# Peptides against a protein of PDB entry 5HB3, part 31

Target 1, 150 residues: chain A of PDB entry 5HB3
Amino acid sequence: RQMQDRCMSEYNQRIRNAPEGSIDPFRMACYKIIGRCDLSNRSLDGLQTDVNDWIWLQFNLARETDRSLELAGESYGLAELQASIREIGLKHFPKTAAEDTNGSFGMFFYLQILAGMFEQAIAYLYPFSYVDAVHFAIALTYYGLLRPVD

## One batch from the design tools (peptide; aimed at target 1 H92 M107 L111)

Design b1_p22_1_s2 (made by RFdiffusion4, then SolubleMPNN; from b1_p22_1, 9 letters changed)
Fold by OpenDDE base, seed 4:
Structure b1_p22_1_s2 (fold): chain B 150 residues (1-150), chain A 22 residues (1-22)
Amino acid sequence: as target 1 above (150 residues)
Amino acid sequence: SELEEAIKNGLEYFSKHIDLFK
């Protein structure tokens, strides 16, 4: 990919030659998204971002491609994103309704669904909202995304 | 719905605390 190669080239040049923090944040974002540069850092420092931006970035970086075919040599796929979401969940989201002081359990459910963590999402949602969990379980099963429990 | 509100609340909360995800 010509654009990807160009981004990678520019990234390598700038990271070596530019003072730390001097690279335009928007350009850095392009290097990450298009060039797949420095995927270990999946944040956009220097930009005013909200959680929607963060979500967007994570899923755009998590490409469903064969890692061996990536030109940049770096890989970040769905599995890594799922791992990150699990970690975030363990650290920052309530485990039980009693812990949910902010009413944020739904967001973690949402993240898990987006990441294809359907079984985990349903299991997580169940103690917070039985009805919703059952409804989603039925829907996911209908679309072949959730294995029925025997 | 409760779930919808929970999603909204979570998104709002973590938008203010985005550093927690870094």
Scores: peptide ipSAE 0.518, ipTM 0.933, DockQ to the pose 0.912
OpenDDE base, seeds 1, 2, 3, 5: peptide ipSAE 0.498, 0.518, 0.497, 0.509; ipTM 0.927, 0.934, 0.928, 0.932

Design b1_p22_1_s3 (made by RFdiffusion4, then SolubleMPNN; from b1_p22_1, 11 letters changed)
Fold by OpenDDE base, seed 2:
Structure b1_p22_1_s3 (fold): chain B 150 residues (1-150), chain A 22 residues (1-22)
Amino acid sequence: as target 1 above (150 residues)
Amino acid sequence: SELDKAIQNGLDYFSKHIDLFR
């Protein structure tokens, strides 16, 4: 917490006093991850990152905490992450097998699973690979993670 | 498997187009 407070303080000072883009991207990343600064921007600009880094960042930033207890005054939890993934899916992933030109449907399934959106993940996967969807459904049900579709 | 390939294809594609997630 002390580290978070320090990061927040430094972040605020630098944001106010430094020209745009003059802050070291790595430092910005530290402020974001440790200090939870500027959670509205969940990308690491200026750093060479891949999708794995992005995934890691999203889940690391997402916290299941009482919003009133957030040091940064900003709330970003699993619900927000799930909403983000849903939005990404709607924008960038195929909705049907017919439009799957890139063969990328699996990644959206993967993201949904990681985010605990099990029902949606299975429903999404089914038209692309019904066998895999059924297998996952069985497994998720066995572990009590899959709920009936409303 | 097809699913594995689909996952990897997506990961590869969006690694090149990470800006789409912003």
Scores: peptide ipSAE 0.558, ipTM 0.942, DockQ to the pose 0.902
OpenDDE base, seeds 1, 3, 4, 5: peptide ipSAE 0.552, 0.542, 0.554, 0.555; ipTM 0.940, 0.938, 0.941, 0.941

Design b1_p22_1_s4 (made by RFdiffusion4, then SolubleMPNN; from b1_p22_1, 11 letters changed)
Fold by OpenDDE base, seed 5:
Structure b1_p22_1_s4 (fold): chain B 150 residues (1-150), chain A 22 residues (1-22)
Amino acid sequence: as target 1 above (150 residues)
Amino acid sequence: SELEKAIQNGLEYFSKHIDLLK
């Protein structure tokens, strides 16, 4: 906590005093990850990152923090991450097989599974791949992650 | 599997177009 507070303090000081774009991107990344600074911007600008880095960042930033303890008025948890994934899905992923020109539906399914959106993930996958959806539904049910409809 | 291929295709696509996720 002390380290986090220090990071936030330094981040705020640098944002106020440093010219735009003058802060080292790696340092900025540290402030974001460790200090949880400026969580509204969940990208690492100035760094060469791939989709794996992006996924890693999203899930690491989405910590279950007690909202009462967060100095920042904004908390970013699992619910916010799930909302973000929904938005990304609506914007960039196909809704139907007919819209899937790049075969990218699997990635959206993958993101939903990672975020614990199991029911939505299965429902999404079903029209693209019936067999896969059923197989995953069975597996998730077995592990108690999918609630069977009564 | 087809699903695994679809996941990989998506990951590759967005690796090239990471700005879409920002």
Scores: peptide ipSAE 0.549, ipTM 0.940, DockQ to the pose 0.861
OpenDDE base, seeds 1, 2, 3, 4: peptide ipSAE 0.543, 0.544, 0.543, 0.540; ipTM 0.939, 0.940, 0.939, 0.939

Design b1_p22_2 (made by RFdiffusion4)
Pose (drawn by RFdiffusion4):
Structure b1_p22_2 (pose): chain A 150 residues (1-150), chain P 22 residues (1-22)
Amino acid sequence: as target 1 above (150 residues)
Amino acid sequence: PVLKSDADVQISRYLQKKAEEA
């Protein structure tokens, strides 16, 4: 309780609202991670990072809590992470094979799998490659990670 | 210059790299 309060406040007063270009970029990153500061802006600004670093941070900052009482601030768990993956799908990725030329649909399928969006990931992949979708569904069903119809 | 690393920038960079490879 103490450390979360001290770390959150320290980050707001002496880092976010501090002179720009003064604070080490990695240090700000260490505070965002350790203290989960500013869950509203889950980015690694000031660092040479790629899409995998961004993906990692989304999961790294995610935490699951019993759905019974409040958290300090806004919650960020698998549910919020999935909501974020969904909007990226509509905005940046195609739904039909006609919209895809480079083979990028695989990235969104990969993202949905990471987030546990198994039903949606298989349904998304089938139009691009029914063979792979059929077999990935078999792999998931074997371990019980695919909700079937009654 | 501050290098931005949000969802729009990173996905755009990934799609551009994938287009160059194709």

Design b1_p22_2_s1 (made by RFdiffusion4, then SolubleMPNN; from b1_p22_2, 13 letters changed)
Fold by OpenDDE base, seed 4:
Structure b1_p22_2_s1 (fold): chain B 150 residues (1-150), chain A 22 residues (1-22)
Amino acid sequence: as target 1 above (150 residues)
Amino acid sequence: MKIKNDADTMIQRALDELAKKA
């Protein structure tokens, strides 16, 4: 708690008082991740990140913390992340194999898997790659991550 | 809204990169 408070204090101080361009973006990222500062802003300003960095950040920020301990009024958990991924999917990724021009379906499948959306991921992958979908389904079932419809 | 925009940008960039490699 003390560390978090210090992080928040320094984060806020730097954002408000530091000259433009003088702030180490990596340091700010550390404050955000460790101190959970400004969780409403889920991007890292000043850093060139890729999709892997983005999803990693989302998962770190979406920690199921005891809501009672989070001073941040907005609860962002796994459910919210999953909702975000669904929205991303609807907007950016092909819905059918016929719409797939760049083979981007794999990326959305990957995002869904990372978010624990296993059933949806398999269902999504199935029309694009039947064999892969079946293999993943078997593996996920084996590890108890996929709930087969009784 | 801002979070969604950031995600959109990142995803679009990733898709663009995939398109270039294809």
Scores: peptide ipSAE 0.220, ipTM 0.766, DockQ to the pose 0.308
OpenDDE base, seeds 1, 2, 3, 5: peptide ipSAE 0.215, 0.209, 0.214, 0.219; ipTM 0.762, 0.761, 0.759, 0.764

Design b1_p22_2_s2 (made by RFdiffusion4, then SolubleMPNN; from b1_p22_2, 13 letters changed)
Fold by OpenDDE base, seed 1:
Structure b1_p22_2_s2 (fold): chain B 150 residues (1-150), chain A 22 residues (1-22)
Amino acid sequence: as target 1 above (150 residues)
Amino acid sequence: KKIKNDADTMINRALEELAKKA
């Protein structure tokens, strides 16, 4: 809490006093991730990022513990992230093996796993690769992340 | 809305990269 308060104080001071673009993007990222400053902006401006960076950032910012302390407009928990991943899936990724042209199904499977959507991830992977789905299901079950359907 | 736009951009870029490797 003390560190967060310091981060917020520094962030507010820098945003008010520093010329636009003068703040190191990595420092800004630290303020967002550690200090949870300005969560209305969930992007890291000035940094070259990829999909892995994006999902990592969203996961880190999607904390439920502080949801009650966050403004309604800034509240973005795990549930909201998972909803976003579902929407991304519907929009960008194949729904069936017949629709798969580039083997992109693996990326959506990966995103679902990172978002903790284990059951949905396995269910999605199953029609594309039965063998892979079974292997992942076994592994997830072993670690207690997948509930076996009785 | 911004999160969705950012996601779309990042996913599209990733898909383009996958398409180049295929």
Scores: peptide ipSAE 0.243, ipTM 0.800, DockQ to the pose 0.307
OpenDDE base, seeds 2, 3, 4, 5: peptide ipSAE 0.199, 0.226, 0.227, 0.236; ipTM 0.777, 0.790, 0.791, 0.797

Design b1_p22_2_s3 (made by RFdiffusion4, then SolubleMPNN; from b1_p22_2, 13 letters changed)
Fold by OpenDDE base, seed 4:
Structure b1_p22_2_s3 (fold): chain B 150 residues (1-150), chain A 22 residues (1-22)
Amino acid sequence: as target 1 above (150 residues)
Amino acid sequence: MKIKNDADTMINRALEELAKKA
């Protein structure tokens, strides 16, 4: 708690008082991740990140902390992340194999898997790659991550 | 809203990179 408070204090101080361009973006990222500062802003300003960095950040920020301990009024958990991924999927990724021109379906499948949306991920992958979908389904079932419909 | 925009940007960039490799 004390560390978090310090992080928040320093984060806020730097955002408000630091000259433009003088802030180490990596340091700010550390405050955001460790201190959970400004969780409403899920981007890392001043850093060139890729999709892997983005999703990693989302997962770190979406940690199921005891809501009672989070001073941040907005609860962002796994459910919200999953909702975001669904929206991303609807907007950016092919819905059917016929719409797939660039083979991007794998990326959306990957995002769903990372978010624990296993059933949806398999269902999505199935029309694009039957064999892969079956293999993943078997593996996920084996590890108890996929709930087979009884 | 800002989160979605960031995600959109990142995803679009990733898709562009995939398209270049294809």
Scores: peptide ipSAE 0.206, ipTM 0.758, DockQ to the pose 0.298
OpenDDE base, seeds 1, 2, 3, 5: peptide ipSAE 0.030, 0.199, 0.194, 0.201; ipTM 0.578, 0.753, 0.749, 0.756; seed 1 fails the geometry check

Design b1_p22_2_s4 (made by RFdiffusion4, then SolubleMPNN; from b1_p22_2, 10 letters changed)
Fold by OpenDDE base, seed 5:
Structure b1_p22_2_s4 (fold): chain B 150 residues (1-150), chain A 22 residues (1-22)
Amino acid sequence: as target 1 above (150 residues)
Amino acid sequence: PVIKNDADTMISRALEELAKKA
């Protein structure tokens, strides 16, 4: 696309010519999202973001590219995102209902659902809320997103 | 590594906000 090519050209030009920190953060975000420039840095510097912004960004940047063209350090697709979510879960969220102090299990469930980790999300939710887990399982099955374990 | 650090920061912030609302 002409827009993508333009973004890449502008990014390269500005990185070379602009003083450090002088580039508008929103413009840099556009270069990353549309132009896929400098994907080694998957943060939006200079912008106030929340967890929703973060996950949205990761999804948009986590495109399955032709692995043959990917440099070893730049391969970040859905699988890598899901792996990151698993690591986040292990580090920050309760593993059992007994460990839950602030009701944060719902947030991890939410992140797993967004990342397409449906089976794992339901399995995780089940010990915290049986009723909710069953309802979500039914819904996900209805939409063809949950694979029944035979 | 950069992604992990960003994730940790964002999740920590989110959890703090959740704790304040609880």
Scores: peptide ipSAE 0.196, ipTM 0.772, DockQ to the pose 0.295
OpenDDE base, seeds 1, 2, 3, 4: peptide ipSAE 0.192, 0.191, 0.193, 0.186; ipTM 0.772, 0.771, 0.769, 0.773

Design b1_p22_3 (made by RFdiffusion4)
Pose (drawn by RFdiffusion4):
Structure b1_p22_3 (pose): chain A 150 residues (1-150), chain P 22 residues (1-22)
Amino acid sequence: as target 1 above (150 residues)
Amino acid sequence: TALTTAINNGIEWANEHLHWFK
């Protein structure tokens, strides 16, 4: 309780609202991770990072809590992460084979799998490659990670 | 193999559009 309050306040007063270009980029990153500061802006600004660093941070900052009482601030768990993956799908990725030329649909499928969006990930992949979708569904069904119809 | 190739191509494409994820 103490450390979360001190760390959150310290980050707001002495880092976010501090002179720009003065605070080490990695240090700001360390505070965002350790203290889960500013869950509203989950980016690694000021660092030479790629899409995999961004993806990692989304999961790294995610935490699951019992759905019974409040958290300090806004919650960020698998549910919120999935909601974010969905909008990225509509905005940046195709749904039909006609919209895809480079083979990028695989990235969104990969993202949905990471987020546990198994039903949606298989349904998304089938139009691009029914063979791979069929077998990935077999792999998931074997371990019980695919909700079938009654 | 084809699916891994499609994931890799998607990762290369996402890197060209990294500003979208920020």

Design b1_p22_3_s1 (made by RFdiffusion4, then SolubleMPNN; from b1_p22_3, 11 letters changed)
Fold by OpenDDE base, seed 1:
Structure b1_p22_3_s1 (fold): chain B 150 residues (1-150), chain A 22 residues (1-22)
Amino acid sequence: as target 1 above (150 residues)
Amino acid sequence: SELEEWIQRGLEWANKHLDLFK
């Protein structure tokens, strides 16, 4: 906790007072990941990242703990991550096969599966690939991750 | 598999076009 408080203090101080572009992006990343600083900004500014990096960051920041036990003033868990993924889906990914002009639906399916949004993932995949949706539904049901349908 | 190909295509598209991933 003492270390976290120091990280928070240093992070805030640097954000406010350091000349623009003078802060080491990797250092700031450490404050965010280790110190849980500024969780409202879940990106690594100044660093070249890809989708895998983004995914890794989101899941590392999304602590699966009781919010009441969070030491930081800001909290970020799986529920918030899932909400973010839903928002990303609504904004950037096709809703139907007819809207799919770039074949990106698979990526959104992938994100939902990673975030444990199984029912939503299957429902989303169905109009794009019936066969694959059914196969995944069977598999997820087998492992107890999908509720049986009446 | 076909699904893997779709995911890969989506990853490539996201890396190219989505600022939130950069």
Scores: peptide ipSAE 0.259, ipTM 0.845, DockQ to the pose 0.734
OpenDDE base, seeds 2, 3, 4, 5: peptide ipSAE 0.258, 0.232, 0.251, 0.254; ipTM 0.844, 0.831, 0.840, 0.839

Design b1_p22_3_s2 (made by RFdiffusion4, then SolubleMPNN; from b1_p22_3, 11 letters changed)
Fold by OpenDDE base, seed 2:
Structure b1_p22_3_s2 (fold): chain B 150 residues (1-150), chain A 22 residues (1-22)
Amino acid sequence: as target 1 above (150 residues)
Amino acid sequence: SELEEWIEKGKEWANKHLDLFK
């Protein structure tokens, strides 16, 4: 908590007093991750990032906690992340096999799986690769992560 | 696996074409 408080304090001070872009991007990343500062902006400005970095960041920021106990005054949990992934899917990924021109369906499947959206992930994958969807469904069911429908 | 290959291909595509990950 002490480190978190320090991060928040420094973040607020620097944001108020420093010109835009004058702060070390890595430092800002630390403030965001450790201090949970400015959670409305879940990106690392000024850093070259890829999809893996994005995924890592989203999941690290998406903490399951009691919102009433959130020190930063901002909450971001798994539910919000899942909502974001749904939105991303609707906007940027193929909805049907017929729409898939780039073979990007695997990425959206992967995002859904990572976010614990198992039923949706399997349902999504099925029209693209029914064999893989079935195999994954069996595996998820075996581990108690998927609820079979009658 | 074939699915893993699709995921990797998808990652490459997303990284190239989707600004939201940058």
Scores: peptide ipSAE 0.377, ipTM 0.894, DockQ to the pose 0.738
OpenDDE base, seeds 1, 3, 4, 5: peptide ipSAE 0.368, 0.365, 0.374, 0.374; ipTM 0.890, 0.890, 0.893, 0.893

Design b1_p22_3_s3 (made by RFdiffusion4, then SolubleMPNN; from b1_p22_3, 10 letters changed)
Fold by OpenDDE base, seed 4:
Structure b1_p22_3_s3 (fold): chain B 150 residues (1-150), chain A 22 residues (1-22)
Amino acid sequence: as target 1 above (150 residues)
Amino acid sequence: SELEAWIQAGLEWANEHLHLFQ
C-alpha cells in the first residue's frame, strides 16, 4: 500500500511535469503495475515489447482481488481483460477456418484460455480443430473449469 | 502437439502483424 501510494504520486508528478521522452519507460511500467496508474492505457510506451510481454502486462494489471483496495477510483479486473480479448478477437483474428490464412487462430484460442474464457475458447477452436476442441473440453471439464452440457 | 504448434504459429504471426503487442 505504501509503495502503491508512492508510485501513484510519482507517476502523476512525472507524467505531468517531466519533459517528453525523459522518463525511464521501465520506471513508468513499474508505476503502472504497482501503482495501478492510468489503467485505461494498458500499453508501455517507449518499450519494445512482444506478444508475451503484452500478455504478461494484461494479466498483471488485471488484479481482481485487489480491486477494492485500489486508489483513485480506477479498477481493472478479469472482466475488463476478457472484454479486451473479445475486442481483439473481433478485430484481428479469423472467425472461421476459411478466413484463417496465417494459422493465427491458435493464438486467439490461447488468449481466451488464459483469460478464463473457456466456453468461448472451445467454441472458437471447434471449427479449426474438432479433435483438439473436444480434447480440451474434456480436460477443462475434468478440472471443473468447463460446465458440461446436460 | 498440433495445438501447441498452432499456438506457436499464432504467436509468431501476432508478433509480425499486430501492433497491439508492440
Scores: peptide ipSAE 0.199, ipTM 0.811, DockQ to the pose 0.742
OpenDDE base, seeds 1, 2, 3, 5: peptide ipSAE 0.180, 0.065, 0.198, 0.189; ipTM 0.797, 0.675, 0.808, 0.805

Design b1_p22_3_s4 (made by RFdiffusion4, then SolubleMPNN; from b1_p22_3, 11 letters changed)
Fold by OpenDDE base, seed 3:
Structure b1_p22_3_s4 (fold): chain B 150 residues (1-150), chain A 22 residues (1-22)
Amino acid sequence: as target 1 above (150 residues)
Amino acid sequence: SELEKWIENGLKWANKHLHLFR
Protein backbone atom coordinates (compact mmCIF):
# COMPACT_ATOMS: atom_id res chain seq x y z
CA ARG B 1 0.00 0.00 0.00
CA GLN B 2 2.85 2.36 0.74
CA MET B 3 4.25 1.84 -2.72
CA GLN B 4 0.86 2.37 -4.33
CA ASP B 5 0.30 5.56 -2.38
CA ARG B 6 3.67 6.84 -3.45
CA CYS B 7 2.94 5.92 -7.05
CA MET B 8 -0.35 7.74 -6.94
CA SER B 9 1.22 10.82 -5.41
CA GLU B 10 4.06 10.91 -7.90
CA TYR B 11 1.76 10.23 -10.82
CA ASN B 12 -0.61 13.02 -9.88
CA GLN B 13 2.23 15.43 -9.27
CA ARG B 14 3.89 14.71 -12.58
CA ILE B 15 0.73 14.67 -14.66
CA ARG B 16 -0.27 18.08 -13.32
CA ASN B 17 3.05 19.87 -13.06
CA ALA B 18 5.37 18.47 -15.70
CA PRO B 19 5.42 19.83 -19.23
CA GLU B 20 3.60 17.68 -21.75
CA GLY B 21 5.83 14.99 -23.20
CA SER B 22 8.63 15.55 -20.71
CA ILE B 23 7.83 12.65 -18.41
CA ASP B 24 9.53 9.29 -18.86
CA PRO B 25 6.85 7.09 -20.44
CA PHE B 26 8.27 3.97 -18.81
CA ARG B 27 7.89 5.51 -15.39
CA MET B 28 4.34 6.49 -16.14
CA ALA B 29 3.66 2.96 -17.31
CA CYS B 30 4.94 1.63 -14.00
CA TYR B 31 2.67 3.98 -12.10
CA LYS B 32 -0.27 2.75 -14.14
CA ILE B 33 0.44 -0.95 -13.83
CA ILE B 34 1.73 -1.14 -10.27
CA GLY B 35 -0.05 1.81 -8.74
CA ARG B 36 -3.22 1.43 -10.83
CA CYS B 37 -3.19 5.12 -11.61
CA ASP B 38 -5.61 6.62 -14.12
CA LEU B 39 -7.22 3.37 -15.26
CA SER B 40 -9.58 5.30 -17.50
CA ASN B 41 -6.63 5.60 -19.84
CA ARG B 42 -5.75 2.00 -20.63
CA SER B 43 -2.85 2.75 -22.94
CA LEU B 44 0.86 3.31 -22.61
CA ASP B 45 1.36 6.71 -24.16
CA GLY B 46 4.76 7.42 -25.58
CA LEU B 47 5.74 3.76 -25.83
CA GLN B 48 5.96 1.57 -28.87
CA THR B 49 3.71 -1.39 -28.15
CA ASP B 50 2.13 -4.21 -30.12
CA VAL B 51 -1.08 -6.20 -29.89
CA ASN B 52 0.43 -8.61 -27.39
CA ASP B 53 1.37 -5.73 -25.13
CA TRP B 54 -2.13 -4.34 -25.44
CA ILE B 55 -3.71 -7.67 -24.56
CA TRP B 56 -1.39 -8.10 -21.60
CA LEU B 57 -2.15 -4.62 -20.33
CA GLN B 58 -5.93 -4.95 -20.63
CA PHE B 59 -6.08 -8.20 -18.72
CA ASN B 60 -3.69 -7.02 -16.03
CA LEU B 61 -5.68 -3.86 -15.46
CA ALA B 62 -9.02 -5.67 -15.43
CA ARG B 63 -9.48 -6.40 -11.74
CA GLU B 64 -12.59 -7.05 -9.73
CA THR B 65 -12.57 -4.77 -6.71
CA ASP B 66 -15.05 -2.98 -4.51
CA ARG B 67 -16.36 -0.25 -6.76
CA SER B 68 -17.62 1.76 -3.83
CA LEU B 69 -14.06 2.36 -2.67
CA GLU B 70 -12.72 3.36 -6.05
CA LEU B 71 -12.84 6.53 -8.06
CA ALA B 72 -14.56 6.31 -11.43
CA GLY B 73 -11.21 6.46 -13.18
CA GLU B 74 -9.80 3.68 -11.04
CA SER B 75 -12.44 1.03 -11.68
CA TYR B 76 -12.01 -1.47 -14.49
CA GLY B 77 -13.23 -5.04 -14.62
CA LEU B 78 -13.99 -7.89 -16.97
CA ALA B 79 -17.28 -6.38 -18.08
CA GLU B 80 -15.56 -3.21 -19.25
CA LEU B 81 -12.90 -5.23 -21.03
CA GLN B 82 -15.56 -7.29 -22.79
CA ALA B 83 -17.29 -4.11 -23.85
CA SER B 84 -14.04 -2.79 -25.27
CA ILE B 85 -13.47 -6.00 -27.22
CA ARG B 86 -16.98 -5.78 -28.66
CA GLU B 87 -16.32 -2.24 -29.77
CA ILE B 88 -13.02 -3.19 -31.35
CA GLY B 89 -14.75 -6.02 -33.18
CA LEU B 90 -17.47 -3.79 -34.54
CA LYS B 91 -14.99 -1.21 -35.77
CA HIS B 92 -12.05 -3.18 -37.04
CA PHE B 93 -12.86 -6.82 -37.76
CA PRO B 94 -14.93 -8.51 -40.45
CA LYS B 95 -18.52 -9.15 -39.45
CA THR B 96 -19.18 -11.77 -42.13
CA ALA B 97 -17.18 -14.16 -44.26
CA ALA B 98 -17.86 -11.94 -47.25
CA GLU B 99 -16.06 -9.06 -45.53
CA ASP B 100 -12.99 -11.12 -44.69
CA THR B 101 -10.16 -10.42 -47.09
CA ASN B 102 -7.14 -10.95 -44.87
CA GLY B 103 -8.15 -13.72 -42.48
CA SER B 104 -8.12 -11.44 -39.43
CA PHE B 105 -11.31 -13.00 -38.05
CA GLY B 106 -9.21 -15.50 -36.13
CA MET B 107 -7.72 -12.80 -33.96
CA PHE B 108 -11.11 -11.44 -32.98
CA PHE B 109 -12.21 -14.97 -32.18
CA TYR B 110 -9.11 -15.30 -30.02
CA LEU B 111 -9.80 -12.04 -28.18
CA GLN B 112 -13.35 -13.10 -27.40
CA ILE B 113 -12.19 -16.46 -26.08
CA LEU B 114 -9.59 -14.80 -23.85
CA ALA B 115 -12.24 -12.50 -22.45
CA GLY B 116 -14.61 -15.38 -21.69
CA MET B 117 -17.09 -14.36 -24.38
CA PHE B 118 -17.57 -17.97 -25.44
CA GLU B 119 -21.07 -17.88 -26.89
CA GLN B 120 -20.26 -14.79 -28.90
CA ALA B 121 -16.94 -16.24 -30.03
CA ILE B 122 -18.58 -19.41 -31.35
CA ALA B 123 -21.36 -17.47 -33.03
CA TYR B 124 -18.78 -15.22 -34.64
CA LEU B 125 -16.57 -18.07 -35.87
CA TYR B 126 -19.40 -20.15 -37.35
CA PRO B 127 -19.82 -18.28 -40.65
CA PHE B 128 -16.06 -18.33 -41.24
CA SER B 129 -15.46 -21.96 -40.29
CA TYR B 130 -18.51 -23.91 -39.22
CA VAL B 131 -16.55 -27.12 -38.60
CA ASP B 132 -14.12 -25.41 -36.23
CA ALA B 133 -16.95 -23.56 -34.53
CA VAL B 134 -18.76 -26.83 -33.86
CA HIS B 135 -15.61 -28.45 -32.51
CA PHE B 136 -14.96 -25.55 -30.16
CA ALA B 137 -18.59 -25.52 -29.10
CA ILE B 138 -18.42 -29.19 -28.17
CA ALA B 139 -15.22 -28.68 -26.20
CA LEU B 140 -16.47 -25.59 -24.39
CA THR B 141 -19.72 -27.35 -23.53
CA TYR B 142 -17.83 -30.32 -22.18
CA TYR B 143 -15.91 -28.07 -19.80
CA GLY B 144 -19.05 -26.20 -18.75
CA LEU B 145 -18.06 -22.94 -20.38
CA LEU B 146 -20.75 -22.86 -23.07
CA ARG B 147 -24.46 -22.95 -22.40
CA PRO B 148 -26.35 -25.08 -24.90
CA VAL B 149 -29.24 -23.59 -26.79
CA ASP B 150 -32.66 -24.54 -25.33
CA SER A 1 -3.03 -25.51 -36.22
CA GLU A 2 -5.47 -23.58 -38.34
CA LEU A 3 -6.44 -21.44 -35.38
CA GLU A 4 -2.83 -20.59 -34.63
CA LYS A 5 -2.38 -19.48 -38.21
CA TRP A 6 -5.46 -17.31 -38.01
CA ILE A 7 -4.27 -15.71 -34.80
CA GLU A 8 -0.79 -15.12 -36.16
CA ASN A 9 -2.14 -13.55 -39.32
CA GLY A 10 -4.52 -11.45 -37.30
CA LEU A 11 -1.76 -10.26 -35.00
CA LYS A 12 0.40 -9.25 -37.92
CA TRP A 13 -2.48 -7.44 -39.53
CA ALA A 14 -3.44 -5.65 -36.33
CA ASN A 15 0.12 -4.54 -35.61
CA LYS A 16 0.31 -3.09 -39.08
CA HIS A 17 -3.07 -1.45 -39.37
CA LEU A 18 -4.54 -0.73 -35.95
CA HIS A 19 -3.03 2.26 -34.17
CA LEU A 20 -5.00 1.63 -31.00
CA PHE A 21 -2.59 -1.14 -30.07
CA ARG A 22 0.40 1.18 -30.16
Scores: peptide ipSAE 0.217, ipTM 0.821, DockQ to the pose 0.688
OpenDDE base, seeds 1, 2, 4, 5: peptide ipSAE 0.213, 0.102, 0.109, 0.112; ipTM 0.818, 0.713, 0.703, 0.725

Design b1_p22_4 (made by RFdiffusion4)
Pose (drawn by RFdiffusion4):
Structure b1_p22_4 (pose): chain A 150 residues (1-150), chain P 22 residues (1-22)
Amino acid sequence: as target 1 above (150 residues)
Amino acid sequence: SAAATAAAVLAFANAVKNDLTS
């Protein structure tokens, strides 16, 4: 309780609202991670990072809590992470093979798998490669990670 | 050819990351 309050406040007063270009970029990153400060802007600004660093951060900051009472601020768990993956899909990725030329649909399928969006990931992949979709579904069904129809 | 395709996919993913962090 104490540390979360001290860390959150310290980050807002003495880092976010501090002189720009004065605070080490990695330090700001360490506070965002350790204290989960500013869950509204889950980026690694000021660092030479790639898409995998961004993806990692989304999961790194995610935490699951019992759905019974409030959290300090807004919650950020698997549900919110999945909602974020869905909008990235509509905005940046194709749904039909005609919209894809480079083979990028695989990245969105990969994202949906990471987020546990198994039903949606398989349904998304089938139009691009039914063979791979069929077998990935077999792999998931074997472990019980695919909700079938009654 | 496979290396060029992997590079194009990676460039696309980085463009998406840059748009999400802007």

Design b1_p22_4_s1 (made by RFdiffusion4, then SolubleMPNN; from b1_p22_4, 14 letters changed)
Fold by OpenDDE base, seed 1:
Structure b1_p22_4_s1 (fold): chain B 150 residues (1-150), chain A 22 residues (1-22)
Amino acid sequence: as target 1 above (150 residues)
Amino acid sequence: SMAERQQKVQEFAQQVFDELSS
């Protein structure tokens, strides 16, 4: 708690008082990840990130902290991550096999699986690859992650 | 090739995430 408060204070002070471009992006990233500062901004400004870095960041920010204990006033959990993935899907990923020009459906399937959106992931994959959707459904059911609707 | 397809998917994903980070 004290460390988080200190990080938040330092982060806010630097954002307000530091000249533009004078702040070390890595330091700001540390404040965001460790101090959970400015969780509304889910990007790392001034850092080159790939998709793996982005998803890693989202998972680290989406910690199941007891929302009641999040002093930062900003709650970012799994639900917010899932909402973000849904928005990404609606904007950037193909909805049907006919729209899939780049074979990107697999990436969106992967993101949904990582976010625990198992039912949605299988439903999404089904029209693109029936065989793969069935295999994943069987596997998820075996691990108790997918409840077969009786 | 499968490798070319994977590269295209990664490039597309990177573009999407770059747009999301902007």
Scores: peptide ipSAE 0.091, ipTM 0.645, DockQ to the pose 0.787
OpenDDE base, seeds 2, 3, 4, 5: peptide ipSAE 0.024, 0.024, 0.024, 0.021; ipTM 0.495, 0.494, 0.500, 0.519

Design b1_p22_4_s2 (made by RFdiffusion4, then SolubleMPNN; from b1_p22_4, 13 letters changed)
Fold by OpenDDE base, seed 5:
Structure b1_p22_4_s2 (fold): chain B 150 residues (1-150), chain A 22 residues (1-22)
Amino acid sequence: as target 1 above (150 residues)
Amino acid sequence: SEEERKKKVEEFWNKVYKDLTS
């Protein structure tokens, strides 16, 4: 609590007074992760991250609790993350096997699975790889993560 | 090759990331 307040204070001060781009990206990351500062901006300027680092950051920034219950002025949950992933998918990832030129469908499947979008993930994977989709569906059903249709 | 595939996917992500951070 005290740490969070200090982080917010420092963040606000630096954003107000520091020239644009002069703040260390890693320091900004600390402000976001620990201080929960400016969560509406879910990227880190000046840092190139891979897909794993990006998704890790998103989960760390996300909260399941109501915004009103958080000390931070900004919050988002799993639903907002899922919405973001949907938008990323619509914009960048192949929708059909015919559109897949780079084999990137697996990455989108991966992101959907991590975000708990199991039904959507299986539905997405199915036209790319029937066998894989069935195997994942069986596994997810076994662990109670996918509801079977009668 | 598997390595070439991985590189292509990585390059693809880099493009996506640039869009996310733009």
Scores: peptide ipSAE 0.369, ipTM 0.864, DockQ to the pose 0.712
OpenDDE base, seeds 1, 2, 3, 4: peptide ipSAE 0.193, 0.363, 0.360, 0.355; ipTM 0.733, 0.863, 0.863, 0.860

Design b1_p22_4_s3 (made by RFdiffusion4, then SolubleMPNN; from b1_p22_4, 9 letters changed)
Fold by OpenDDE base, seed 3:
Structure b1_p22_4_s3 (fold): chain B 150 residues (1-150), chain A 22 residues (1-22)
Amino acid sequence: as target 1 above (150 residues)
Amino acid sequence: SAAEKAAKVQAFANEVAKELQS
């Protein structure tokens, strides 16, 4: 708790008082990830990250069980992450094969799978690749992860 | 169990990642 309080104090101080560009982005990332500071901002400002880094961060910030231990007063769980993935999908990924110009549908499928959105992932993949959707559906069923879609 | 379920999810995710991760 003392460490978390210290992190929060330092984070807030630096955000408010430090000149733009003078803050070590890695240090700020540590405050966010370890100290659970400013969870409303789920990005790493000043760092160049890819989709893998982004999703890793989201999962690290998402907590379901230990919310009571968090002093930040902010909560972010799997449900919120899933909602974020949905929103990202609506904004940045193709909805139909005709919209797919760069083959990015696979990445969105992957993100949904990681987020445990299995039914939605299969439903999304289906119009892009029927065969792949069926294969993944079989695999998900084998692992006991796929439920009937409403 | 929850642990077993988590392991299954991770196993599947790993397989998907090998194919689709960029």
Scores: peptide ipSAE 0.032, ipTM 0.480, DockQ to the pose 0.034
OpenDDE base, seeds 1, 2, 4, 5: peptide ipSAE 0.026, 0.027, 0.023, 0.031; ipTM 0.500, 0.463, 0.456, 0.477

